# Designs tried in a protein design run: peptides against a protein of PDB entry 2L5G. Part 31

Target 1, 41 residues: chain A of PDB entry 2L5G
Amino acid sequence: LSKEELIQNMDRVDREITMVEQQISKLKKKQQQLEEEAAKP

## One batch from the design tools (peptide; made by RFdiffusion4, then SolubleMPNN)

Design b2_p17_6_s2 (from b2_p17_6, 6 letters changed)
Fold by OpenDDE base, seed 3:
Structure b2_p17_6_s2 (fold): chain B 41 residues (1-41), chain A 17 residues (1-17)
Amino acid sequence: as target 1 above (41 residues)
Amino acid sequence: ELEKEIQELQEKLQELK
């Protein structure tokens, strides 16, 4: 692996991490909304 | 279920880090 291939692999993993973290954040927000709606009288 | 999907994504996130 060249230095360039290692950097490209790191950049790919960093993008995948960011995408997964955004998905988790979106689902946690939906979960909170369902809990808040269920707690309304 | 949202809980299962969140857990699967957390496991994937742990594998990526």
Scores: peptide ipSAE 0.467, ipTM 0.867, DockQ to the pose 0.867
Fold by OpenDDE base, seed 1:
Structure b2_p17_6_s2 (fold): chain B 41 residues (1-41), chain A 17 residues (1-17)
Amino acid sequence: as target 1 above (41 residues)
Amino acid sequence: ELEKEIQELQEKLQELK
């Protein structure tokens, strides 16, 4: 792996991490909304 | 369903870090 390939691989992994964290955050917010709606009388 | 998907994404996040 060249220095350039190592940087490109790190940038790819950082983007994948960010995308997965955003998906988790979106799903947790959706879960909270469903719990709040279920808790309303 | 959502809890399972959150867990699968958390496992994927752990593999990436």
Scores: peptide ipSAE 0.464, ipTM 0.866, DockQ to the pose 0.865
Fold by OpenDDE base, seed 2:
Structure b2_p17_6_s2 (fold): chain B 41 residues (1-41), chain A 17 residues (1-17)
Amino acid sequence: as target 1 above (41 residues)
Amino acid sequence: ELEKEIQELQEKLQELK
């Protein structure tokens, strides 16, 4: 593995982390919205 | 279920870090 391949692998992992964190944030927000809608009379 | 999907993604996030 060249230094460039190691950097490319790190950049790939960092993108995957960002995508997963954004997905978790969206799902948590959706969960909160469903809980708020369920609490309405 | 959203809770299950969030848990699976949190596990995936832990494997990536």
Scores: peptide ipSAE 0.464, ipTM 0.866, DockQ to the pose 0.852
Fold by OpenDDE base, seed 4:
Structure b2_p17_6_s2 (fold): chain B 41 residues (1-41), chain A 17 residues (1-17)
Amino acid sequence: as target 1 above (41 residues)
Amino acid sequence: ELEKEIQELQEKLQELK
């Protein structure tokens, strides 16, 4: 792998990490909303 | 199940880091 290919692979992984972290955050927010709705009398 | 999907994404995140 050239230095350029290593940087491109790192940039790709960083984007994939960001996408997964955003998905987790969105699902945790949905979970909290369902728990808050279930806790209402 | 949201808990299972969150866990699978956390495992994927651990593999990427």
Scores: peptide ipSAE 0.465, ipTM 0.866, DockQ to the pose 0.823

Design b2_p17_6_s3 (from b2_p17_6, 7 letters changed)
Fold by OpenDDE base, seed 1:
Structure b2_p17_6_s3 (fold): chain B 41 residues (1-41), chain A 17 residues (1-17)
Amino acid sequence: as target 1 above (41 residues)
Amino acid sequence: DLEKEIEELQKKLQELK
């Protein structure tokens, strides 16, 4: 792997991490909304 | 199932880090 290929692979992984973390955050917010709605009388 | 999907994404996140 060249230095350029290593940097490109790191940048790809960092983008993939960011996308997965954003998906988890959206799903956790949706879960919290459903729990809050279910707790209303 | 949101809990299952969150768990699957957390496993994927662990593989990336």
Scores: peptide ipSAE 0.467, ipTM 0.868, DockQ to the pose 0.863
Fold by OpenDDE base, seed 3:
Structure b2_p17_6_s3 (fold): chain B 41 residues (1-41), chain A 17 residues (1-17)
Amino acid sequence: as target 1 above (41 residues)
Amino acid sequence: DLEKEIEELQKKLQELK
C-alpha cells in the first residue's frame, strides 16, 4: 500500500464512522421522543 | 426494535474504530 492508498483507506473509514454515529444519534433521538410521548398524561 | 438496531450499529462502530 502506498502512502496515498493508506490515506484514502483512512478517509473511507472516517466517513463510515461518521455515518454510523449519525444513525445511532438519530435512533437515540427517536427512542427519547417515544419515552417523552409515553410519559405525557 | 430501536434498542436492537442501536446495539448492532454500536458493534459496527466498534469494528470501525
Scores: peptide ipSAE 0.469, ipTM 0.868, DockQ to the pose 0.870
Fold by OpenDDE base, seed 4:
Structure b2_p17_6_s3 (fold): chain B 41 residues (1-41), chain A 17 residues (1-17)
Amino acid sequence: as target 1 above (41 residues)
Amino acid sequence: DLEKEIEELQKKLQELK
């Protein structure tokens, strides 16, 4: 792997991490909204 | 099932870090 290929692989992993963290955050927020709505009379 | 989907994404996140 060249230095450029190593940087490209790092940038790919950093993007994948960001996408997964954003997806987890959205699902946790959706879970909280469902729990809050289920607690209303 | 949101809990299961969150768990699978947390496993994926652990593999990436």
Scores: peptide ipSAE 0.466, ipTM 0.868, DockQ to the pose 0.850
Fold by OpenDDE base, seed 2:
Structure b2_p17_6_s3 (fold): chain B 41 residues (1-41), chain A 17 residues (1-17)
Amino acid sequence: as target 1 above (41 residues)
Amino acid sequence: DLEKEIEELQKKLQELK
């Protein structure tokens, strides 16, 4: 692997991390919304 | 199940880091 291929692999992993973290954040927000709606009389 | 999906994504995140 060239230095460029290593950087490209790191950039790919960093993008995947960001996508997964954003997905977790969206699902946690959806979970909170469902809990808040279920707590309404 | 949202909790299970979050747990699976947290495991994936741990494998990426």
Scores: peptide ipSAE 0.465, ipTM 0.867, DockQ to the pose 0.859

Design b2_p17_6_s4 (from b2_p17_6, 8 letters changed)
Fold by OpenDDE base, seed 5:
Structure b2_p17_6_s4 (fold): chain B 41 residues (1-41), chain A 17 residues (1-17)
Amino acid sequence: as target 1 above (41 residues)
Amino acid sequence: SLEKEIQELQQKLQELK
């Protein structure tokens, strides 16, 4: 791999990490909302 | 379930780091 290919691969992985972290955050927020709504009288 | 999907994504995140 060239230096450029290594940087491109790193940038790709960083984007994938960010996307997965955002997905986890969205699902956790949705889970919390469902739990909060289920706890309301 | 949401919990399973969160766990699967957490595992994927661990594999990426």
Scores: peptide ipSAE 0.516, ipTM 0.880, DockQ to the pose 0.854
Fold by OpenDDE base, seed 4:
Structure b2_p17_6_s4 (fold): chain B 41 residues (1-41), chain A 17 residues (1-17)
Amino acid sequence: as target 1 above (41 residues)
Amino acid sequence: SLEKEIQELQQKLQELK
């Protein structure tokens, strides 16, 4: 792999990490909202 | 379920790091 190909691979992985972390955060927030609404009388 | 989807994404995140 060239230096440019290695950088492109790192950038791809960094984007995938960011996307997955954002998805987890959004789903955890939805879970919390559902639990809070279910706890209301 | 949301819990299962979160667990699958956490596993994917562990594989990426």
Scores: peptide ipSAE 0.518, ipTM 0.880, DockQ to the pose 0.842
Fold by OpenDDE base, seed 2:
Structure b2_p17_6_s4 (fold): chain B 41 residues (1-41), chain A 17 residues (1-17)
Amino acid sequence: as target 1 above (41 residues)
Amino acid sequence: SLEKEIQELQQKLQELK
């Protein structure tokens, strides 16, 4: 692996991490919204 | 379920880090 290939692999993983973290954040927000709506009389 | 999907994504995140 060249230095450039290693950097490209790191950049790919960093993008994947960011995407997964954003998905988790969106789902946690939906979960909170459902809990808040369920707590209304 | 949302909880299951969150758990699966958390496991994926742990594997990526």
Scores: peptide ipSAE 0.518, ipTM 0.880, DockQ to the pose 0.860
Fold by OpenDDE base, seed 3:
Structure b2_p17_6_s4 (fold): chain B 41 residues (1-41), chain A 17 residues (1-17)
Amino acid sequence: as target 1 above (41 residues)
Amino acid sequence: SLEKEIQELQQKLQELK
C-alpha cells in the first residue's frame, strides 16, 4: 500500500464510523420519543 | 426491533474501530 492508499483507506473507515454513529443516534432518539409518548397521560 | 437494530449497529461500530 502506498501512503496515499493508506490515507484513502483511513478516510473511508472514518466516513463509515461517522455514518454508523449517526444511525445509532437517530435510533436512540426514536426509542426515547416512543418512551416519552408512552409516558404521557 | 429498535433495540436489536441499535445492538447490530453498535457491533458494526466496534468492528470498524
Scores: peptide ipSAE 0.517, ipTM 0.880, DockQ to the pose 0.871

Design b2_p17_7_s1 (from b2_p17_7, 9 letters changed)
Fold by OpenDDE base, seed 3:
Structure b2_p17_7_s1 (fold): chain B 41 residues (1-41), chain A 17 residues (1-17)
Amino acid sequence: as target 1 above (41 residues)
Amino acid sequence: DEIKEQLKKLEEEIKKL
């Protein structure tokens, strides 16, 4: 792997991390909504 | 984002090689 290929792979991983963190945030919000709905009498 | 800050530091080190 060249220096340029390493930088390109790091930039790709940063984008993939951002996408996964957005998915985790969406799933956590959905989990909280289901817990709040289940806690209502 | 701690992982992004670590990646940015490593990119700046690689650019200096």
Scores: peptide ipSAE 0.082, ipTM 0.683, DockQ to the pose 0.021
Fold by OpenDDE base, seed 4:
Parts: C-alpha cells; sequence; structure tokens
Structure b2_p17_7_s1 (fold): chain B 41 residues (1-41), chain A 17 residues (1-17)
C-alpha cells in the first residue's frame, strides 16, 4: 500500500463510520419508540 | 467522535511521511 492508498483507505473508513453512526442513531430512535409503545398500558 | 479523531490524527501523521 502506498501512502496515497493508505490515505484513501482512511477516508473510506471515515465515511463508513459516518454511515454506521447514522444507522446506530436510527436504531436507537426505533428502540426508544418500541420502549415507549411497550410502556403504554 | 473518538474514532474519527484518532483516524484524523493518523492521517495527519501519514501525510508527514
Amino acid sequence: as target 1 above (41 residues)
Amino acid sequence: DEIKEQLKKLEEEIKKL
């Protein structure tokens, strides 16, 4: 791997982290909605 | 984001090589 290929791989990983964090946020929101609905009598 | 900050530091180090 060249220095340029390492930088490109790091930029890719940063994008993948952003996508995973957005997915986690969406899943946490869904979890909260399910917990709120389950807490209703 | 701790992971992103770590990646940024490593990228800055690699750019200096």
Scores: peptide ipSAE 0.090, ipTM 0.685, DockQ to the pose 0.022
Fold by OpenDDE base, seed 5:
Structure b2_p17_7_s1 (fold): chain B 41 residues (1-41), chain A 17 residues (1-17)
Amino acid sequence: as target 1 above (41 residues)
Amino acid sequence: DEIKEQLKKLEEEIKKL
């Protein structure tokens, strides 16, 4: 692994982290919506 | 985001090597 390949892999991981965090945020919002709907009579 | 900030710090350190 060159220094350049290591930086490129880190940039890739940063993008993957951002995508996973957006997915977690969407899932948390869906969970909250389902909990609010299940709490309605 | 703490993980992204740590990643950026490591990238800046690696660029200086």
Scores: peptide ipSAE 0.086, ipTM 0.685, DockQ to the pose 0.021
Fold by OpenDDE base, seed 1:
Structure b2_p17_7_s1 (fold): chain B 41 residues (1-41), chain A 17 residues (1-17)
Amino acid sequence: as target 1 above (41 residues)
Amino acid sequence: DEIKEQLKKLEEEIKKL
């Protein structure tokens, strides 16, 4: 891997982390909604 | 995000090489 290929791979990983964090946030919100719905009589 | 901050620091050091 060249220095330029390493930088490009780091930029890719940073984007992938952002996408995974957005997915985790969406799933946590969905989990909370399901817990609130299951707590209703 | 601590992982993103660590990656940014490493990228800055790689750019100086």
Scores: peptide ipSAE 0.087, ipTM 0.685, DockQ to the pose 0.021

Design b2_p17_7_s2 (from b2_p17_7, 9 letters changed)
Fold by OpenDDE base, seed 3:
Structure b2_p17_7_s2 (fold): chain B 41 residues (1-41), chain A 17 residues (1-17)
Amino acid sequence: as target 1 above (41 residues)
Amino acid sequence: SSIAKQMEELEKEMAEL
């Protein structure tokens, strides 16, 4: 792999990490909503 | 629940990445 290909692969991985972190945040928020609904009498 | 279905959809999307 050239230096340019390594940089392009790094930039791709950084974007994929950001997408996964956003999905984890959405899942955690939905989990909290389910826990709050289950705690209601 | 509608929320549980949305969590399952997001988990599937994460497994495809």
Scores: peptide ipSAE 0.039, ipTM 0.611, DockQ to the pose 0.233
Fold by OpenDDE base, seed 1:
Structure b2_p17_7_s2 (fold): chain B 41 residues (1-41), chain A 17 residues (1-17)
Amino acid sequence: as target 1 above (41 residues)
Amino acid sequence: SSIAKQMEELEKEMAEL
C-alpha cells in the first residue's frame, strides 16, 4: 500500500469508529431504558 | 418491546459498517 492509500484507509476507519461510537451511545441509552422498565413491577 | 426492536435495528446497522 502507498502512503496515500494508508491515509485513505485511516480516514475511512476513523469515520467508521465515529459511527460505531454514536450507535454504542444510542444502544447504551436504550439498554438503560429496558433495564428501568424491567425493574418496574 | 418497541425499544428492543430499535436496538436490534441499530445492531444490524452496525454490522453493515
Scores: peptide ipSAE 0.039, ipTM 0.613, DockQ to the pose 0.221
Fold by OpenDDE base, seed 4:
Structure b2_p17_7_s2 (fold): chain B 41 residues (1-41), chain A 17 residues (1-17)
Amino acid sequence: as target 1 above (41 residues)
Amino acid sequence: SSIAKQMEELEKEMAEL
C-alpha cells in the first residue's frame, strides 16, 4: 500500500476504536442499570 | 474481531516501510 493508503487505514481503525469504545460505554451503563435493578428490595 | 485484523494488517504494512 502507498503511504496515503496506510494513513487512510489508520484513520479507519481510529474510527472503529471510537465505535467500540462507545459500545463499551453503552454496555457499562446497561450493566449498572441491571445492578441497580438487582439491588432493589 | 474485524478491528483486530485491521490493526494486525496495518502493523504488518508499517513494518514493511
Scores: peptide ipSAE 0.030, ipTM 0.571, DockQ to the pose 0.027
Fold by OpenDDE base, seed 5:
Structure b2_p17_7_s2 (fold): chain B 41 residues (1-41), chain A 17 residues (1-17)
Amino acid sequence: as target 1 above (41 residues)
Amino acid sequence: SSIAKQMEELEKEMAEL
């Protein structure tokens, strides 16, 4: 891998991490909503 | 539920990364 390829791969991974973190936040919020719905008598 | 379907779609998007 060239230095340029390593930088490009790092930038790609940083973008993918950001996307995954945003999706995890959305999933956790939806999980909480499902738990609140299941807890309703 | 509508919420469960929305979680499934988000899980698919995560698996495609």
Scores: peptide ipSAE 0.039, ipTM 0.614, DockQ to the pose 0.223

Design b2_p17_7_s3 (from b2_p17_7, 9 letters changed)
Fold by OpenDDE base, seed 1:
Structure b2_p17_7_s3 (fold): chain B 41 residues (1-41), chain A 17 residues (1-17)
Amino acid sequence: as target 1 above (41 residues)
Amino acid sequence: SEIEKQLKKLQEEMAKL
């Protein structure tokens, strides 16, 4: 891998990390909604 | 129910990880 290919791969990994973190946040919010609805009569 | 719909949506998002 050239230096340029390593930088491009790093930028790709940074974008993938951000997408996974957003998915985790969305899943945690949905879990909270399930817990809130389960607490309602 | 609404809880079943929310659970299904949670499972569908987990399957994308």
Scores: peptide ipSAE 0.030, ipTM 0.515, DockQ to the pose 0.466
Fold by OpenDDE base, seed 3:
Structure b2_p17_7_s3 (fold): chain B 41 residues (1-41), chain A 17 residues (1-17)
Amino acid sequence: as target 1 above (41 residues)
Amino acid sequence: SEIEKQLKKLQEEMAKL
């Protein structure tokens, strides 16, 4: 792997991490909505 | 519920990353 290929792979991984973090945030918000609906009498 | 379907869909999308 060249230095340039390593940098490109790091930039790709950083973008994939950001996408996963956004999906986790959406899942947590929807989980909270389900918990709030289940807590209603 | 519709929200449970949306949770399942997001979990399936995360498993493909």
Scores: peptide ipSAE 0.028, ipTM 0.511, DockQ to the pose 0.242
Fold by OpenDDE base, seed 4:
Structure b2_p17_7_s3 (fold): chain B 41 residues (1-41), chain A 17 residues (1-17)
Amino acid sequence: as target 1 above (41 residues)
Amino acid sequence: SEIEKQLKKLQEEMAKL
């Protein structure tokens, strides 16, 4: 891998991390909503 | 609660029969 290919692969991984973090945040928000609804009478 | 709202809606539909 050239230096340029390593930088491109790093940028790709950073985008993939961002997408996964957004998915985790969305799932945590849904979990919290379900827990809050389950705690109501 | 959401379940209380769903039960109320079901009761309102049953009262129309």
Scores: peptide ipSAE 0.034, ipTM 0.260, DockQ to the pose 0.028
Fold by OpenDDE base, seed 5:
Structure b2_p17_7_s3 (fold): chain B 41 residues (1-41), chain A 17 residues (1-17)
Amino acid sequence: as target 1 above (41 residues)
Amino acid sequence: SEIEKQLKKLQEEMAKL
């Protein structure tokens, strides 16, 4: 791997991390909504 | 029910991970 390929791979991984973090946040919000609806009589 | 719909949506998002 060239230095340029390593930088490109780093930038790719950083984008993938951001996407996974956004997915986790969305799933946590959906979990909270399920818990709130399950708490309603 | 709305709870079943929300559960289905949660499962569909988990399957994309």
Scores: peptide ipSAE 0.030, ipTM 0.512, DockQ to the pose 0.462

Design b2_p17_8_s1 (from b2_p17_8, 9 letters changed)
Fold by OpenDDE base, seed 1:
Structure b2_p17_8_s1 (fold): chain B 41 residues (1-41), chain A 17 residues (1-17)
Amino acid sequence: as target 1 above (41 residues)
Amino acid sequence: SSIQEQLEKLEKEIAEL
């Protein structure tokens, strides 16, 4: 891999990490909402 | 609860990324 290919791969991975973190955060929030709704009488 | 265990797993996954 060239230096340029390594930089491009790093930039891709950084974007993928950010997208996955946002997905996990959304799932966590939904899970918390389900727990809060399950705690209501 | 199963829900709490799932939240804990998601929190660990976020901390590792």
Scores: peptide ipSAE 0.036, ipTM 0.518, DockQ to the pose 0.222
Fold by OpenDDE base, seed 4:
Structure b2_p17_8_s1 (fold): chain B 41 residues (1-41), chain A 17 residues (1-17)
Amino acid sequence: as target 1 above (41 residues)
Amino acid sequence: SSIQEQLEKLEKEIAEL
């Protein structure tokens, strides 16, 4: 792997991490909604 | 549940990083 290929791979992984973090945030919001719905009589 | 299926997908994506 060249230095340029390593940088490109890092940039790719950073984008993938950001996408996964956004998905985690969406799941946490859905979890909270389900918890709030389950708390209603 | 829909949230469980999404969690399993997310866990797979994290394992591939």
Scores: peptide ipSAE 0.031, ipTM 0.524, DockQ to the pose 0.157
Fold by OpenDDE base, seed 5:
Structure b2_p17_8_s1 (fold): chain B 41 residues (1-41), chain A 17 residues (1-17)
Amino acid sequence: as target 1 above (41 residues)
Amino acid sequence: SSIQEQLEKLEKEIAEL
């Protein structure tokens, strides 16, 4: 891989990490909402 | 319960990320 290809792959991975972190945050928020609804009498 | 099944699915999806 050229230096340019390595940089492009790093930039891709950084974007993918950001997307995954946003998905985790969304799922954790939805989990908390379901737990809160389950705790209602 | 349907809620417990939904929580389990979300926890699995988080663990696979």
Scores: peptide ipSAE 0.028, ipTM 0.513, DockQ to the pose 0.794
Fold by OpenDDE base, seed 2:
Structure b2_p17_8_s1 (fold): chain B 41 residues (1-41), chain A 17 residues (1-17)
Amino acid sequence: as target 1 above (41 residues)
Amino acid sequence: SSIQEQLEKLEKEIAEL
């Protein structure tokens, strides 16, 4: 791997982490909504 | 319940990410 390929792979991983964190945040919000609906009598 | 099954699916998806 060249230095340029390592930098490109790092930038790719940083974007993938950001996308996964956004997915986790959306799923946690949906989870909270389902928990709030399940807590209603 | 259908809601509990949906919650368990979301929790599994969160744990795999």
Scores: peptide ipSAE 0.028, ipTM 0.519, DockQ to the pose 0.830

## One batch from the design tools (peptide; made by RFdiffusion4, then SolubleMPNN)

Design b2_p18_4_s2 (from b2_p18_4, 9 letters changed)
Fold by OpenDDE base, seed 4:
Structure b2_p18_4_s2 (fold): chain B 41 residues (1-41), chain A 18 residues (1-18)
Amino acid sequence: as target 1 above (41 residues)
Amino acid sequence: SIQEQIKKLEEEIEKLKA
């Protein structure tokens, strides 16, 4: 791998991490909503 | 389940950072 290819791969990985973190945030919000609804009498 | 999906995504993040 050239230096340029390595940088491009790092940028790709950074984007993939960001996408996964956004998905986790969304799922954690859904989990909290379900837990809140389950706690209601 | 939502909890299982969260766990899988957290594992994917750790793999990408390794």
Scores: peptide ipSAE 0.036, ipTM 0.487, DockQ to the pose 0.144
Fold by OpenDDE base, seed 2:
Structure b2_p18_4_s2 (fold): chain B 41 residues (1-41), chain A 18 residues (1-18)
Amino acid sequence: as target 1 above (41 residues)
Amino acid sequence: SIQEQIKKLEEEIEKLKA
């Protein structure tokens, strides 16, 4: 791999991590909402 | 479940960081 190819691969991975982290955040928010609703009488 | 999906995504993040 050239230096440029390595950087491009790193940028791709960084974008993929960001997308997955956003999905986790959304799911954690849903989880919290469900837990809060389940805690109500 | 939502919890299982969260766990799966966290594992995918770790895989990408490795």
Scores: peptide ipSAE 0.035, ipTM 0.485, DockQ to the pose 0.149
Fold by OpenDDE base, seed 5:
Structure b2_p18_4_s2 (fold): chain B 41 residues (1-41), chain A 18 residues (1-18)
Amino acid sequence: as target 1 above (41 residues)
Amino acid sequence: SIQEQIKKLEEEIEKLKA
């Protein structure tokens, strides 16, 4: 891999990490909502 | 953060190309 290819891969991975982090945040929020609803009598 | 680390590594690589 050239330095240029490495940078391009890092840019791609950076975008993918951002997307996954957003998905994790949404899933954690959904988990919290489900836990809140499950705690209701 | 991982994003900050990536940015720093990219900047270091660009400096090595100069």
Scores: peptide ipSAE 0.040, ipTM 0.563, DockQ to the pose 0.021
Fold by OpenDDE base, seed 3:
Structure b2_p18_4_s2 (fold): chain B 41 residues (1-41), chain A 18 residues (1-18)
Amino acid sequence: as target 1 above (41 residues)
Amino acid sequence: SIQEQIKKLEEEIEKLKA
């Protein structure tokens, strides 16, 4: 790969990481809600 | 489960960084 191709691949990977991290955040919020309900007396 | 889905997505992030 050329230097330019490597940079383009890095940018693509960064965007994909951001999308996956947003999905994790959404799931963690759902997890927290379930854990909070389970902790109620 | 939601916990399993979180773990899967975290693994996918690590693969993208490798």
Scores: peptide ipSAE 0.032, ipTM 0.486, DockQ to the pose 0.150

Design b2_p18_4_s3 (from b2_p18_4, 9 letters changed)
Fold by OpenDDE base, seed 1:
Structure b2_p18_4_s3 (fold): chain B 41 residues (1-41), chain A 18 residues (1-18)
Amino acid sequence: as target 1 above (41 residues)
Amino acid sequence: DIEKQIKELEEKIAELKA
């Protein structure tokens, strides 16, 4: 891999991680909403 | 199953960071 390809691969992986972390955050928020609704009298 | 999906995504992050 060239220097440029290594940088591009790092940037790609960073973006992929960010996207997955955002998905996890959204799922955790949905889970919290379900738990909150289930806790209501 | 939200918990299952979270676990699968956490595993994917671990692979990406390895």
Scores: peptide ipSAE 0.310, ipTM 0.810, DockQ to the pose 0.142
Fold by OpenDDE base, seed 3:
Structure b2_p18_4_s3 (fold): chain B 41 residues (1-41), chain A 18 residues (1-18)
Amino acid sequence: as target 1 above (41 residues)
Amino acid sequence: DIEKQIKELEEKIAELKA
């Protein structure tokens, strides 16, 4: 692999990680909302 | 099952970072 190909592979993986982290954040927010609603009198 | 989905996504991140 050339230096350029290695950088392109790194950028691809970084984008995929960011997308998955955003999905986790959204799910954690939904989980918190469910817990908050369940705690309301 | 939100907890199950979070665990699966965390495993995917671990694989991407390996």
Scores: peptide ipSAE 0.310, ipTM 0.811, DockQ to the pose 0.146
Fold by OpenDDE base, seed 2:
Structure b2_p18_4_s3 (fold): chain B 41 residues (1-41), chain A 18 residues (1-18)
Amino acid sequence: as target 1 above (41 residues)
Amino acid sequence: DIEKQIKELEEKIAELKA
Protein backbone atom coordinates (compact mmCIF):
# COMPACT_ATOMS: atom_id res chain seq x y z
CA LEU B 1 0.00 0.00 0.00
CA SER B 2 1.17 3.50 -0.83
CA LYS B 3 1.24 6.28 1.74
CA GLU B 4 -1.84 7.74 0.08
CA GLU B 5 -3.70 4.43 0.32
CA LEU B 6 -2.88 4.16 4.03
CA ILE B 7 -4.16 7.71 4.60
CA GLN B 8 -7.33 6.91 2.65
CA ASN B 9 -7.89 3.81 4.77
CA MET B 10 -7.40 5.85 7.95
CA ASP B 11 -9.84 8.50 6.71
CA ARG B 12 -12.39 5.80 5.90
CA VAL B 13 -12.13 4.36 9.41
CA ASP B 14 -12.32 7.83 10.98
CA ARG B 15 -15.51 8.57 9.05
CA GLU B 16 -17.04 5.26 10.11
CA ILE B 17 -16.17 5.92 13.77
CA THR B 18 -17.76 9.38 13.54
CA MET B 19 -20.94 7.91 12.04
CA VAL B 20 -21.20 5.25 14.74
CA GLU B 21 -20.56 7.81 17.50
CA GLN B 22 -23.36 9.96 16.08
CA GLN B 23 -25.67 6.92 16.09
CA ILE B 24 -24.79 6.25 19.73
CA SER B 25 -25.48 9.90 20.59
CA LYS B 26 -28.90 9.74 18.93
CA LEU B 27 -29.77 6.50 20.72
CA LYS B 28 -28.68 7.91 24.09
CA LYS B 29 -30.86 10.95 23.45
CA LYS B 30 -33.83 8.71 22.61
CA GLN B 31 -33.15 6.64 25.70
CA GLN B 32 -33.18 9.78 27.84
CA GLN B 33 -36.42 10.95 26.24
CA LEU B 34 -38.07 7.61 26.96
CA GLU B 35 -36.92 7.76 30.58
CA GLU B 36 -38.22 11.32 30.93
CA GLU B 37 -41.58 10.39 29.42
CA ALA B 38 -41.83 7.32 31.67
CA ALA B 39 -41.19 9.53 34.72
CA LYS B 40 -44.17 11.78 33.97
CA PRO B 41 -47.32 11.10 35.97
CA ASP A 1 -33.70 -2.52 22.80
CA ILE A 2 -31.78 0.76 22.82
CA GLU A 3 -29.26 -0.30 25.46
CA LYS A 4 -28.37 -3.39 23.45
CA GLN A 5 -27.93 -1.30 20.30
CA ILE A 6 -25.66 1.15 22.12
CA LYS A 7 -23.50 -1.70 23.41
CA GLU A 8 -23.19 -3.20 19.94
CA LEU A 9 -22.16 0.14 18.46
CA GLU A 10 -19.61 0.74 21.22
CA GLU A 11 -18.14 -2.68 20.47
CA LYS A 12 -17.98 -1.75 16.79
CA ILE A 13 -16.05 1.42 17.67
CA ALA A 14 -13.64 -0.63 19.77
CA GLU A 15 -13.04 -2.94 16.82
CA LEU A 16 -12.50 0.00 14.45
CA LYS A 17 -9.93 1.52 16.84
CA ALA A 18 -8.06 -1.77 17.39
Scores: peptide ipSAE 0.313, ipTM 0.812, DockQ to the pose 0.143
Fold by OpenDDE base, seed 5:
Structure b2_p18_4_s3 (fold): chain B 41 residues (1-41), chain A 18 residues (1-18)
Amino acid sequence: as target 1 above (41 residues)
Amino acid sequence: DIEKQIKELEEKIAELKA
């Protein structure tokens, strides 16, 4: 692999991590919302 | 199950960072 290919692969992985972290954040927010709604009378 | 999904995604991040 060339240096450029390695950098491109790193950038790709970084983007994938970011996407997954955003998914986790959204799920945590949904979880919190469900817990808050369940706590309301 | 949201908790299960979160766990699976956290494991995926760990794999991506390995």
Scores: peptide ipSAE 0.314, ipTM 0.812, DockQ to the pose 0.142

